# Peptides against a protein of PDB entry 5A53, part 78

Target 1, 230 residues: chain A of PDB entry 5A53
Amino acid sequence: LVENVKQALFIPGQSCNKNLHDIMVDLSALKKPDMKRFNRKNDIHPFEDMSPLEFFSEKNDCSLMVLMTSSKKRKNNMTFIRTFGYKIYDMIELMVADNFKLLSDFKKLTFTVGLKPMFTFQGAAFDTHPVYKQIKSLFLDFFRGESTDLQDVAGLQHVISMTIQGDFQDGEPLPNVLFRVYKLKSYKSDQGGKRLPRIELVEIGPRLDFKIGRIHTPSPDMVTEAHKKP

## One batch from the design tools (peptide; made by RFdiffusion4, then SolubleMPNN)

Design b2_p9_5_s2 (from b2_p9_5, 7 letters changed)
Fold by OpenDDE base, seed 2:
Structure b2_p9_5_s2 (fold): chain B 230 residues (1-230), chain A 9 residues (1-9)
Amino acid sequence: as target 1 above (230 residues)
Amino acid sequence: MYRPYDLNE
C-alpha cells in the first residue's frame, strides 16, 4: 500500500512572534511541496480545545499541523499535531531555545524540493522512552515523504539529525532534542593525482534545540485503529 | 486515511 505523502499545515497562533514566524518559514521550507501555511494568526489553544485543529485538518486535508505560539511559560513553542481521520491523534509541544539558527545563518546551498531526507537519531531513549519514541515517530512521519521501498541513495540530499542532549534518569526533566539539518556534498578530492569520491555533511539549517513541553497521546483504541492495515 | 508512522514496522 503506497500511502500518500502527509501534508503539513503551519498555523501562526495569536501569540506568534517574528522569531517563530522565521522558524516556521524555514522549517516549512523543508516540507515543500507538501506544506501549507496560514498567513493570519489564529487564536487556537489545542490543549484546551482541539476542535479548531480538527476542523483545519479536514478543511485543508492536512494530517500534520504545527501551531506557532509564544508565552512567558512556553517561549517559541511549536505544537506538533498529527491527525487520523481528521481527529487528533497526538500532540507535542516543542519549544525552540533562543540559540536557534535560521537558514540565512548558513551558507545557502541549493536543494531539490521533495527529496526524502535520511534520519539519524542519537540517544537510546528514542527507542525506549515513550516521549522520545513519539518525537521519533513524529519527525519520521513529518519528513519521510513518499514511502518508497528503495532508498535511492542517488536521491539522498539531506540528513536530519536528532540528538537527545545528554543522559537523564527517571524523574528528571527530559533533555532537549537537538534538531540539525545537513546536506550531503559530493566532490572529487585530488589525493596524489587520484580523484577519490568524497562526501561531506554540510549543515544547512535550521538549527533548533527543542525543549519538550506538554504532550497529548492517543487512546489505545485510536492507536489500534490508526495502525490497522486495510 | 493517513496512518501515523509505526516504529515497529
Scores: peptide ipSAE 0.323, ipTM 0.885, DockQ to the pose 0.910
Fold by OpenDDE base, seed 1:
Structure b2_p9_5_s2 (fold): chain B 230 residues (1-230), chain A 9 residues (1-9)
Amino acid sequence: as target 1 above (230 residues)
Amino acid sequence: MYRPYDLNE
């Protein structure tokens, strides 16, 4: 079954500020053309009532949603939501630290819209810890794009790197996840008269450090249904 | 129906 590309809906919450708006614009640019953005603020509280998000998922045919909110307790909060059959599958709050960088903070580079990024994950917990497994699954799902049989290396232009900031033990606060975006730049190196292809990684932004907040996990029954291969 | 990403695939 060739699944259609998942569409993402970006929703400014009532408390969305200029910084969150700018972050939303930059992050959603990486999801083009498979994204929609609301221009108006919406009063949505996902952990109190999920029904408005399910309505938006169905109405807009978006299985991915990102809600932008900010409060004293949850500053620069991006709530990532996935739906299955237009019902909430999982949610996670990722709060952007104040040290963020926008695309405008980096050298402007041209790129082709719609190419699938390659992901790299740094930290053993991405394979063992349930929260970091969810984050890994979420971002892979979010940016998976069109399943083309020919993942031609020639079509790879972006690398997204996700790093767990340091080691932690059981009972300790979960370290931040460092989100970085790089462009693959091909250079012809003139080394000794042989033009060797050189590839460099150039950071293009945005640069986001995510603090982990509240999480909603699917029921065991929903997990079983969602992973059934037809 | 859109399926969530399976890390075991």
Scores: peptide ipSAE 0.307, ipTM 0.879, DockQ to the pose 0.945
Fold by OpenDDE base, seed 4:
Structure b2_p9_5_s2 (fold): chain B 230 residues (1-230), chain A 9 residues (1-9)
Amino acid sequence: as target 1 above (230 residues)
Amino acid sequence: MYRPYDLNE
């Protein structure tokens, strides 16, 4: 069963600023062509009322949404939302640290739109901790693209890397997640008369450090329903 | 219906 590519909707909130707008543009560029952006600010508070997001999900046929807001308490906040059957499945606030880099901060490299990225996850908690498991699942959903039975390695152009910034114990604040994007550069190395293929990773941006905020998780019944295979 | 990614698959 080939699942259709999940579409993403980027929504500027009422408090969206220039920096968030620029981040939105750059992050959404990685989701092309499977992305929509609203041009107008929308007064949405997803942790108070989720109904407007469910409406937008259904109206735009987008199972992925990103709300861009900023306040003193939650600066540069990207709320990532997933829907199942146009109902809220989960939400997570990821606040972008001030040290972010835009695509314009890197050397412009041509890339083919719509190619499936490779993912790398660094940190054991991505496999064991519920919050980081949610983040891993979310970003895989967001950027995986078309499900093809054959992973054609020849079609790999870029790598999305996600790293948990340091170790933590139970009860401690959750470390940031470092989001990085690299392009695969192939070149022929001449070593002793044998041309060996060499691959290098070149960072292309954006560079985002995510601080974890509020989370909404699905009910156990919703999880069961959402993972039912036909 | 769009299903969330299953990490167990």
Scores: peptide ipSAE 0.338, ipTM 0.890, DockQ to the pose 0.887
Fold by OpenDDE base, seed 3:
Structure b2_p9_5_s2 (fold): chain B 230 residues (1-230), chain A 9 residues (1-9)
Amino acid sequence: as target 1 above (230 residues)
Amino acid sequence: MYRPYDLNE
Protein backbone atom coordinates (compact mmCIF):
# COMPACT_ATOMS: atom_id res chain seq x y z
CA LEU B 1 0.00 0.00 0.00
CA VAL B 2 1.51 3.28 -1.14
CA GLU B 3 0.09 6.07 0.96
CA ASN B 4 0.49 9.71 0.04
CA VAL B 5 2.80 11.84 2.16
CA LYS B 6 0.92 13.34 5.09
CA GLN B 7 0.56 17.11 4.87
CA ALA B 8 0.95 19.31 7.94
CA LEU B 9 -1.03 22.47 8.66
CA PHE B 10 0.43 25.00 11.10
CA ILE B 11 -2.21 27.21 12.71
CA PRO B 12 -1.50 30.35 14.75
CA GLY B 13 -3.98 30.51 17.61
CA GLN B 14 -5.42 33.74 18.93
CA SER B 15 -2.68 33.97 21.58
CA CYS B 16 0.17 33.28 19.15
CA ASN B 17 3.05 35.73 19.65
CA LYS B 18 6.34 36.49 17.88
CA ASN B 19 8.27 33.74 19.68
CA LEU B 20 5.68 31.11 18.80
CA HIS B 21 5.55 32.37 15.25
CA ASP B 22 9.32 32.01 14.95
CA ILE B 23 9.18 28.50 16.43
CA MET B 24 6.39 27.63 14.01
CA VAL B 25 8.38 28.88 11.03
CA ASP B 26 11.49 26.95 12.03
CA LEU B 27 9.76 23.67 12.87
CA SER B 28 7.58 23.83 9.77
CA ALA B 29 10.68 24.34 7.62
CA LEU B 30 11.63 20.74 8.49
CA LYS B 31 8.34 19.55 7.02
CA LYS B 32 8.77 21.28 3.65
CA PRO B 33 7.48 20.73 1.01
CA ASP B 34 4.61 18.90 2.76
CA MET B 35 3.54 21.84 4.89
CA LYS B 36 0.98 24.65 4.91
CA ARG B 37 0.87 27.64 7.28
CA PHE B 38 -1.96 29.97 8.06
CA ASN B 39 -0.97 33.62 8.17
CA ARG B 40 -3.99 34.64 10.24
CA LYS B 41 -4.75 33.89 13.86
CA ASN B 42 -7.62 31.52 14.54
CA ASP B 43 -9.50 31.29 17.83
CA ILE B 44 -9.40 27.51 18.32
CA HIS B 45 -9.70 25.59 21.58
CA PRO B 46 -9.29 21.95 20.56
CA PHE B 47 -9.93 20.44 24.00
CA GLU B 48 -13.26 22.29 24.13
CA ASP B 49 -14.38 21.95 20.51
CA MET B 50 -12.57 19.83 17.92
CA SER B 51 -14.93 20.67 15.03
CA PRO B 52 -12.89 23.60 13.63
CA LEU B 53 -9.80 21.39 13.38
CA GLU B 54 -11.73 18.65 11.58
CA PHE B 55 -13.00 21.29 9.17
CA PHE B 56 -9.47 22.58 8.53
CA SER B 57 -8.16 19.04 8.09
CA GLU B 58 -10.71 18.30 5.38
CA LYS B 59 -10.58 21.71 3.68
CA ASN B 60 -6.78 21.73 3.44
CA ASP B 61 -6.32 17.95 3.02
CA CYS B 62 -3.98 17.88 6.02
CA SER B 63 -3.94 14.89 8.36
CA LEU B 64 -1.38 16.61 10.61
CA MET B 65 -2.00 19.92 12.37
CA VAL B 66 -0.10 22.06 14.87
CA LEU B 67 -1.89 24.78 16.83
CA MET B 68 0.28 27.55 18.33
CA THR B 69 -1.08 29.10 21.55
CA SER B 70 0.32 30.71 24.69
CA SER B 71 -1.07 31.46 28.14
CA LYS B 72 0.26 31.76 31.70
CA LYS B 73 -0.72 28.14 32.36
CA ARG B 74 0.36 26.81 28.94
CA LYS B 75 3.20 28.99 27.68
CA ASN B 76 4.53 28.38 24.15
CA ASN B 77 2.05 25.56 23.62
CA MET B 78 2.19 23.49 20.44
CA THR B 79 -0.86 21.26 20.18
CA PHE B 80 -0.12 18.43 17.76
CA ILE B 81 -3.21 16.92 16.14
CA ARG B 82 -3.61 13.89 13.90
CA THR B 83 -6.75 13.10 11.94
CA PHE B 84 -8.03 9.91 10.36
CA GLY B 85 -10.66 10.38 7.68
CA TYR B 86 -10.61 14.07 8.65
CA LYS B 87 -11.78 13.17 12.17
CA ILE B 88 -9.61 13.78 15.23
CA TYR B 89 -7.50 10.72 15.99
CA ASP B 90 -5.29 12.07 18.77
CA MET B 91 -3.98 15.32 20.25
CA ILE B 92 -1.09 16.24 22.53
CA GLU B 93 0.06 19.55 24.01
CA LEU B 94 3.82 20.10 23.92
CA MET B 95 4.91 23.34 25.58
CA VAL B 96 8.25 24.77 24.47
CA ALA B 97 10.50 25.79 27.37
CA ASP B 98 11.97 29.31 27.38
CA ASN B 99 15.48 28.03 26.61
CA PHE B 100 14.59 27.29 22.98
CA LYS B 101 16.98 28.05 20.12
CA LEU B 102 15.94 29.04 16.60
CA LEU B 103 17.63 28.14 13.32
CA SER B 104 19.20 31.61 13.34
CA ASP B 105 21.06 30.67 16.53
CA PHE B 106 23.01 28.00 14.65
CA LYS B 107 25.46 28.05 11.77
CA LYS B 108 23.57 28.13 8.50
CA LEU B 109 24.13 25.01 6.44
CA THR B 110 22.98 24.19 2.93
CA PHE B 111 20.59 21.26 2.84
CA THR B 112 18.17 19.58 0.45
CA VAL B 113 14.51 20.08 1.27
CA GLY B 114 12.31 17.00 1.51
CA LEU B 115 14.81 14.37 2.62
CA LYS B 116 13.62 12.02 5.35
CA PRO B 117 15.26 12.38 8.73
CA MET B 118 16.58 9.52 10.77
CA PHE B 119 15.23 9.34 14.31
CA THR B 120 16.93 8.47 17.56
CA PHE B 121 14.96 8.00 20.77
CA GLN B 122 16.67 8.04 24.16
CA GLY B 123 14.61 6.65 27.03
CA ALA B 124 12.97 3.26 27.54
CA ALA B 125 9.62 4.94 28.16
CA PHE B 126 9.31 5.69 24.43
CA ASP B 127 8.57 1.98 24.00
CA THR B 128 6.66 1.26 27.22
CA HIS B 129 4.83 4.34 28.54
CA PRO B 130 1.60 5.23 26.69
CA VAL B 131 2.27 8.99 26.56
CA TYR B 132 5.82 8.66 25.28
CA LYS B 133 4.69 5.97 22.84
CA GLN B 134 2.19 8.47 21.48
CA ILE B 135 4.94 11.11 21.17
CA LYS B 136 7.20 8.64 19.37
CA SER B 137 4.40 7.63 17.02
CA LEU B 138 3.46 11.26 16.40
CA PHE B 139 6.94 12.45 15.45
CA LEU B 140 7.66 9.39 13.32
CA ASP B 141 4.36 10.00 11.57
CA PHE B 142 5.00 13.73 11.24
CA PHE B 143 8.37 13.35 9.52
CA ARG B 144 7.94 9.96 7.82
CA GLY B 145 7.50 11.43 4.35
CA GLU B 146 7.21 8.99 1.48
CA SER B 147 7.12 5.33 2.41
CA THR B 148 10.28 3.78 1.03
CA ASP B 149 11.32 0.19 1.60
CA LEU B 150 14.98 1.12 1.76
CA GLN B 151 16.42 4.31 3.09
CA ASP B 152 19.46 5.16 1.03
CA VAL B 153 22.22 5.96 3.50
CA ALA B 154 23.68 8.27 0.88
CA GLY B 155 20.48 10.28 1.07
CA LEU B 156 20.59 10.63 4.84
CA GLN B 157 20.93 14.30 5.71
CA HIS B 158 19.15 14.92 9.01
CA VAL B 159 18.93 13.24 12.38
CA ILE B 160 16.16 14.12 14.81
CA SER B 161 17.01 13.20 18.39
CA MET B 162 14.34 12.91 21.07
CA THR B 163 15.42 12.39 24.68
CA ILE B 164 13.37 11.93 27.83
CA GLN B 165 14.94 14.28 30.38
CA GLY B 166 15.71 11.93 33.25
CA ASP B 167 14.14 8.96 34.95
CA PHE B 168 10.72 8.99 36.56
CA GLN B 169 8.50 6.71 38.60
CA ASP B 170 4.78 6.07 38.49
CA GLY B 171 2.84 9.05 39.80
CA GLU B 172 5.64 11.54 39.17
CA PRO B 173 5.37 14.36 36.66
CA LEU B 174 6.40 13.31 33.18
CA PRO B 175 9.89 14.56 32.25
CA ASN B 176 10.35 16.90 29.31
CA VAL B 177 11.23 15.63 25.86
CA LEU B 178 14.38 17.19 24.42
CA PHE B 179 14.04 17.75 20.68
CA ARG B 180 17.28 18.23 18.72
CA VAL B 181 18.01 18.36 14.99
CA TYR B 182 21.36 17.51 13.44
CA LYS B 183 22.79 17.53 9.96
CA LEU B 184 25.23 14.89 8.84
CA LYS B 185 28.32 16.61 7.54
CA SER B 186 30.55 14.52 5.31
CA TYR B 187 34.03 15.69 4.46
CA LYS B 188 37.37 14.31 3.39
CA SER B 189 40.16 14.59 5.91
CA ASP B 190 43.78 14.75 4.88
CA GLN B 191 45.66 12.43 7.20
CA GLY B 192 49.25 12.01 6.11
CA GLY B 193 48.36 12.49 2.47
CA LYS B 194 45.50 9.96 2.67
CA ARG B 195 41.98 11.24 2.21
CA LEU B 196 39.75 9.55 4.75
CA PRO B 197 35.98 10.00 4.80
CA ARG B 198 34.68 11.69 7.95
CA ILE B 199 31.14 12.20 9.13
CA GLU B 200 30.12 14.63 11.86
CA LEU B 201 26.78 15.55 13.38
CA VAL B 202 26.19 19.29 13.48
CA GLU B 203 23.25 20.72 15.38
CA ILE B 204 21.19 22.92 13.06
CA GLY B 205 18.12 23.66 15.17
CA PRO B 206 15.58 24.34 16.23
CA ARG B 207 16.35 23.26 19.80
CA LEU B 208 13.15 22.63 21.73
CA ASP B 209 12.49 21.24 25.20
CA PHE B 210 8.89 20.02 25.30
CA LYS B 211 6.84 19.97 28.48
CA ILE B 212 3.95 17.53 28.12
CA GLY B 213 0.43 18.91 28.59
CA ARG B 214 -3.07 17.60 27.87
CA ILE B 215 -3.67 14.54 25.73
CA HIS B 216 -6.59 13.22 23.71
CA THR B 217 -6.49 9.55 22.75
CA PRO B 218 -8.62 7.76 20.16
CA SER B 219 -11.33 5.28 21.07
CA PRO B 220 -10.46 1.59 20.73
CA ASP B 221 -12.80 1.37 17.75
CA MET B 222 -11.07 4.27 16.03
CA VAL B 223 -7.68 2.65 16.66
CA THR B 224 -8.91 -0.56 15.04
CA GLU B 225 -10.30 1.26 12.01
CA ALA B 226 -7.24 3.48 11.59
CA HIS B 227 -4.83 0.52 11.56
CA LYS B 228 -6.87 -1.74 9.27
CA LYS B 229 -4.80 -2.66 6.27
CA PRO B 230 -6.79 -3.10 3.07
CA MET A 1 -6.85 7.75 3.60
CA TYR A 2 -4.16 8.76 6.10
CA ARG A 3 -3.36 6.08 8.66
CA PRO A 4 -1.47 6.89 11.85
CA TYR A 5 2.01 5.48 12.28
CA ASP A 6 1.95 1.97 13.73
CA LEU A 7 4.77 1.35 16.21
CA ASN A 8 4.20 -2.39 15.85
CA GLU A 9 5.17 -2.47 12.21
Scores: peptide ipSAE 0.334, ipTM 0.885, DockQ to the pose 0.920

Design b2_p9_5_s3 (from b2_p9_5, 6 letters changed)
Fold by OpenDDE base, seed 2:
Structure b2_p9_5_s3 (fold): chain B 230 residues (1-230), chain A 9 residues (1-9)
Amino acid sequence: as target 1 above (230 residues)
Amino acid sequence: MHKPYDLSE
């Protein structure tokens, strides 16, 4: 069963600023061709009323949404939303730290649209801690693309790296998640007259450090339904 | 009363 590629909708909130717009453009470029962007600001408060997002999910046939908002409390906030049957499944606020880098800050490299990224996760909490498990699940789901049984290594173009920034104990603030994107660069190195194939990872951007905000977790019933194979 | 959201695409 080829699972249909999940479509993403990027939504500027009323408080969307230039930085968030630029981040939105760059992050959404990684989701091409399976992405829509709104150009107009929408006054949406997903943790107060989810109904507008459910409406957008259904109207646009998008099971992934990203709402761009910014406030004093939640600066550069990207709310990632997943829907199931056009109903909210889960939400997470990921606030982009001010040290972000755009694609324009890196050397422009050729990119083939539609290739599935490889993911790497650094930090044990991605497998054990509920919040980081949700983040891992979200990003895998967001960028998974077409389900191919064989991740054709020959088709591997880029790697998305997600790192938990440091250790933490129970009751401490959750460390940021460092989002990095690399392109695989193959070249022949001349070492001692032998041309050896060499692969390098080149950062291509965007570079985003995510501070974790509010979370909406799915109900157990929705988890069960979402895992049912049609 | 759900305020009608003027949803701009």
Scores: peptide ipSAE 0.010, ipTM 0.575, DockQ to the pose 0.025
Fold by OpenDDE base, seed 4:
Formats: structure tokens, sequence, C-alpha cells
Structure b2_p9_5_s3 (fold): chain B 230 residues (1-230), chain A 9 residues (1-9)
């Protein structure tokens, strides 16, 4: 079964700045061709009123949205939103730390648009902790691309790595999530007349450290409906 | 009061 590729909409908020715009451009490039970007700033506050996002979801046929805002309390904030039936399913604020790197900070490599990334997750909490489970689910859903019954490993071009920055205990602040993107580079090594395939990972950007902010979790009923396979 | 949203497409 080929699952329909989820479309993403990137929305500059009223407080979107140049740095956040550049981050948006680079991150959204990984979602091409299944991505739209608004050029105009929109005054949206999703944790106060979700209705504008539901409207945009339906109007643009996008089940994925990213709102870019910045304030003193929530600097470089990317709010990731998923919808189900054009209703808000979940939301999470991911604030980009100031140590970010853009694609221009890395060696430009040829990239084929539309190839499905491989994901790697480092940290047990991605499978056990509800917030990190949501992050894992979100990013897999966001970048999964076309679902084919046969994952053609030969078509693998890049890897997205997500790492929880350190251990934490209950009641402690949640560690940042380190987002890294690598390209697979194949080399033929000649060792003693035997050509061995060598694969190297080259970082291509962007490099983003996400601080976790506010979260909206789906209702139990919406979870049940969203997991019903048609 | 719903803040007026200037929603752009």
Amino acid sequence: as target 1 above (230 residues)
Amino acid sequence: MHKPYDLSE
C-alpha cells in the first residue's frame, strides 16, 4: 500500500526573525517536494487558539504544519503541528538553540529531492517517555515520504539523527534533542587488491539543537481514530 | 475577544 505523502506547511509567525526564517528555509528543503511556505507573517498563537491552524490545514490540504515564532521566553521557536481530519492532533514547541548551523555552513553536496531519509534515534527515552515518543513519531511522520512496501536501501541518500542530550530523572528539565543530517557517501577502498565497499557519513546540515517547550497531546479518541488503518 | 488574524494564503 502506497501511503499518501503528508504535505507540510511552513508558516512565519508575526515574530519570525531572519535567523528563524533561514532555519525554516533549510529545514523545509528536506521536505521538498511535499512542502509549502507562506511568505507573509501570520499572527497565530496556537496554544491560545488552534482554529487558524485547522483552517490552514484544510485550505492547503496539509496535515503537517510548522509555525515560526520568536520571543524572549521562546527564542527561535518552531511549533510543529499535526492534524487528523484537519483537526489538531498534536503540537510541540521546539526552540532552536543559538549554536545552529545552516546548510551554507557545510560543504555543498549533490542532493536528490524526494528520497526517503533513514532515521536514527539515540536515547532510550524515545521509546519510553511520552514527550520523546511524540517527538520520534512526529519526525518519522514528517520526513517519511512515500511509503513503499519494499524499502529500497539502494535509494538511501541521507540519514537524520536525533539524540537526547544526556540522561535525566523524573521531575528534571527535559534534555535537548540534537538534530543532525548526514549524506551517505560510498567509496571503493582498494585493500590488497580486494575492492571493499566503504560507506561514510558526511554532515550536510542543518544542525539544530531543540529545546522542548509546550506540548499539546491528542485526546484518547483521536489516538484511536488515527491508528485505525483504513 | 478573538484577536483579528491576518491570515495569508
Scores: peptide ipSAE 0.017, ipTM 0.594, DockQ to the pose 0.025; fails the geometry check
Fold by OpenDDE base, seed 5:
Structure b2_p9_5_s3 (fold): chain B 230 residues (1-230), chain A 9 residues (1-9)
Amino acid sequence: as target 1 above (230 residues)
Amino acid sequence: MHKPYDLSE
């Protein structure tokens, strides 16, 4: 089943600043060519009124959206939204910590646009805890690209690593999610007259530590509809 | 009037 590649729309909110803009540019580069960005700031408050996002989803044919906002309480906030049938399916606030690194902070490496990244998830909670399950599902859905049955390992250039920062107990604040992007670099090592292929992971950015904010979970009915195979 | 949203490529 070839599912159509989900398109992403990046939306600067009214409180979007230079740092968020730069983060938006760098993160959205990983979603090319299946990405649109608005240049204009939009006054959207998704946890108060979701209707503007549903309108944008339909108008732009984008089932993925990212709203960029910042406040004292929610600094560098990236609200990730998914829609189903142009209606809000789920939302999650991921606030970027101040220690972020942009692509410009790393050695510039050329990458081929449109290659599907491989994901790695570190932390048991990605498979057990509902919030981290949603994060895992979201990022896999966001960057999945074309559903090719054949993962051409030969075409693998990027690895996205997501790590839960430490252990936590019930009732404790949820640890941050560490987002890292690596490029696979192949070397021909000349060791002892035998060229052994060596693969190294080189961090290319962006580097983002996500603090988890507010969450909207889908209704049971929407979950059922979204999982119906056509 | 639908406010045109300038999309950056």
Scores: peptide ipSAE 0.022, ipTM 0.619, DockQ to the pose 0.028
Fold by OpenDDE base, seed 3:
Structure b2_p9_5_s3 (fold): chain B 230 residues (1-230), chain A 9 residues (1-9)
Amino acid sequence: as target 1 above (230 residues)
Amino acid sequence: MHKPYDLSE
């Protein structure tokens, strides 16, 4: 079953600044061609009123949304939203740390648009802790692209790495998630007349360290409906 | 493709 590729909508909030705009542009580039961006700022507060996001989901036919906001308490905040049937399924705030790097900070490499990235997750909590499980699910869903049954290794161009920054105990603040993007560079090495295929991972950006903020979890009913095979 | 709906428009 080729599931329809989920479309993403990137929304600058009222408090969106140049840095957030640049981050939005770079992150959204990874979702091309299945991405829309608003050019104007929208005054949206998703944890107070979700109705504008549901409206945007329906009107733009986007089941993925990212709201860009910034405040003293929530600096460089990317709120990731998923909808099911144009209703809010879940939300998570991921605040970008100031040490971020843009695509312009890396060597420009040619890439094919629309190739599905491979994901790597580092940290046991991605499989055990509810918040990190949601993050894992979100990013896999966000960048899943066309469901190809065959992972053609020959078609693998990008690797997205997500790492939990250190260990934590119950009651401690949740460690940041380190988001890294690599391109697979294949080259033939001529060693003594034998051409050996070499593959290198080259970081291409953006480089984002996410601090975890507020979370909205789906209702049990929505979980059941969203997991129903059509 | 339909233009995105923007409430700020």
Scores: peptide ipSAE 0.021, ipTM 0.605, DockQ to the pose 0.030

Design b2_p9_5_s4 (from b2_p9_5, 4 letters changed)
Fold by OpenDDE base, seed 3:
Structure b2_p9_5_s4 (fold): chain B 230 residues (1-230), chain A 9 residues (1-9)
Amino acid sequence: as target 1 above (230 residues)
Amino acid sequence: MHKPFDLDE
C-alpha cells in the first residue's frame, strides 16, 4: 500500500517573532515539497481550544501541523500536532533553546528535495519512556516522505540525529532533545593511486536543542482506530 | 485518509 505522503502545515502564532519565523523556514525546508506555510499570524491556543487546528487540518489537507509561538514561560515554542481523520491525535510542545543555528550558519550544500532522511536516535528513553517514544514516533512520521521500498543506500542524502541530553531519573526534569541534520558527502580520495570511496557527514542545519513542554496524548480509541489496517 | 502510524516499521 503506497500511503500518501503526509503534508505539513506551518502556522505562525500571534506571538511568532523573527527568530521563530527563521526556524520555521529552515525546518520546513526539510519537509519540501510536502509542506505549506501560512504567511499570516493566527491566534491559536491549542491546549485551550483544538478546533481551529482541526479546521486547518481539514481545509489544507494536512495531517501534520507546527504552531510557532513565544512567551516568557514558553520561549521559541514549536507545538507539533498530528491529526487522524482531521481530528487531533497528539500534540507536543518543543521549545528551541537560544543556542540554535540556522541553515545560513552552515556551509551551503546542494541537495535533492524530497529524499527521505535516515534517523538516528541516541538514548534508551526513546524506546522506553512515553514522552520520548512520542517524540521518536512524531519525527519519524513527520519526515517519513515517500515510502520507497528500496532504501537504496545510493539514495541516502540526509541523516537526522536526535539525542537525549544526558541521563535522568524518575521525577527529574526531562532532558532536552538535540536535533541535528547532516548531509552525506561522498567523494573519491586519491590515496597512492587508489581511488577509495570516502563518505563524510557534514552538518547542514538547522541545529535545534528542544526543551520538552506540554503534551497531549491520544485517547485509547483513537490509538486503536489509527492502528487499524485497512 | 493518512494512516497515522506505519505499524510495520
Scores: peptide ipSAE 0.015, ipTM 0.524, DockQ to the pose 0.598
Fold by OpenDDE base, seed 1:
Structure b2_p9_5_s4 (fold): chain B 230 residues (1-230), chain A 9 residues (1-9)
Amino acid sequence: as target 1 above (230 residues)
Amino acid sequence: MHKPFDLDE
């Protein structure tokens, strides 16, 4: 079963500012062509009322949504939402730290639109801690793209790296997740007459440090339904 | 209907 590529909808909230808009543009560029963006601000508060997001999911046929909001308590907040059957499955707030870098802050490199990125996860908690497991699942799901059988190494253009910023103990605040995007650049190095293909990772942006905010987890029933093989 | 989770994990 070729799973259809999940479409993402980027939604500026009422409190969306220029920085969040720019972040939205740059992050959404990585999801092209499977992305829609609203140009108008929408007054949506997903942790108070989820119904507007369910409506947008259905109306736009998007199972992935990102709401861009900013407040004193939740500055540069990207709420990532997934739906199942146009009903809210899960949500997570990821607040972008002020040290972010946009694509314009990096050397412009040509890239092919629509290539699936390879993911790397650094930190054991991505496999053990429920919040980081959700983040891992979310980003893999968000950027999975078309299931092409051949992850032909020849088709690998981008690497997305996600790193948990340091160790933490139970009861401590959850460390940030460092989001980094690299392009694979092939160099023909003439070392001693043998053209050895050298692959270098070049950061292309955006660079985002995510502070973890509020989370909505799916009901056990929704988990069961989502895991049913067709 | 898109599955939010890859079952192959």
Scores: peptide ipSAE 0.029, ipTM 0.569, DockQ to the pose 0.714; fails the geometry check
Fold by OpenDDE base, seed 4:
Structure b2_p9_5_s4 (fold): chain B 230 residues (1-230), chain A 9 residues (1-9)
Amino acid sequence: as target 1 above (230 residues)
Amino acid sequence: MHKPFDLDE
């Protein structure tokens, strides 16, 4: 069964600034062709009222949304939202640190639009800690692309790496998640008359360090409904 | 309706 690709909607909030707009453009480029971007700012506060996002999900047929806001308390905040049946399933605030790099900061490389990235996750907490499990699930869901029965390794051109920045104990602030994007380059190396394929990873951007903010988790009932195989 | 969690078990 070819699962239909989830569509993403990028929404500039009322407080969206130039830097956050540039980040939005670059991150959304990785989701092409399966993304929409609003040009108009929208006054949305998801943790106060979710109804506008549910409306946009249904109206645009997008099960993925990213709200771009910035304040003194939550600078460069990307709120990632998922819907199920056009109802809010989960939300997470990921604030981009000031050390971000845009695509323009890297060597421009040609790439084919629509190829599914490979993901790598560094940190045991991605499999054990509820918040990092949600982040892992979110990004896998966000960039999964077309489900083809044969993941042709020959079509792999991108790697998205997500790393938890350091160790932490219970009750400590959650470490940042380091988001990195690489392109695979294949070289033929002649070693001793045998052509060995050499693969190199080249960072292409964007480079984002995410500080974790507020989280909304689904109700147990919504979890059960979302996991029901048709 | 896209299932959010097609985690292949």
Scores: peptide ipSAE 0.016, ipTM 0.529, DockQ to the pose 0.616
Fold by OpenDDE base, seed 2:
Structure b2_p9_5_s4 (fold): chain B 230 residues (1-230), chain A 9 residues (1-9)
Amino acid sequence: as target 1 above (230 residues)
Amino acid sequence: MHKPFDLDE
């Protein structure tokens, strides 16, 4: 069963600013063609009332949503939401640090729309810690694209790298997740008269350092239902 | 319905 590609809806919240708008545009560009963006601000507070998001999920047939909000407490906040059956499955706040870089800050490279990124995860906590496991799952799910049996290396265009920024112990604040996007650049190198194939990773942006905020985890029942084969 | 998680085998 080829699962349909999950559609993402990007929603500017009432407190969405220019920086968040620009980040939204750039991040959503990586999700093309499977992306919708609202142009109008919506007053949504997902941790207070989830019903507007469920409504938008259903109305737009989007199982992925990103709400863009900013406050003094939660600056440059991207709330990532997943739905199952148009009901909230999970949510996570990822606040973009001020050191972000946009696509315009990098050398413009040709990009083919719709190619599945390769993911790399750096940090053992992505496999062991519940929050980082959720982040890993979210981003894999968000950018999975079309289900292809063979991720043909020849079809690889870009790599998304996610790194936990440093070590941490229990009870310490969770380190940021460093989000980086690279394009695979193939060229022939001339080394001593021999043309050898060379592949380089070139950062293309956006560059985002995510501070982890609030999370909503699915109920055990929703987990069970979500794992059922149709 | 899309499975929200990669089933880690």
Scores: peptide ipSAE 0.017, ipTM 0.551, DockQ to the pose 0.773; fails the geometry check

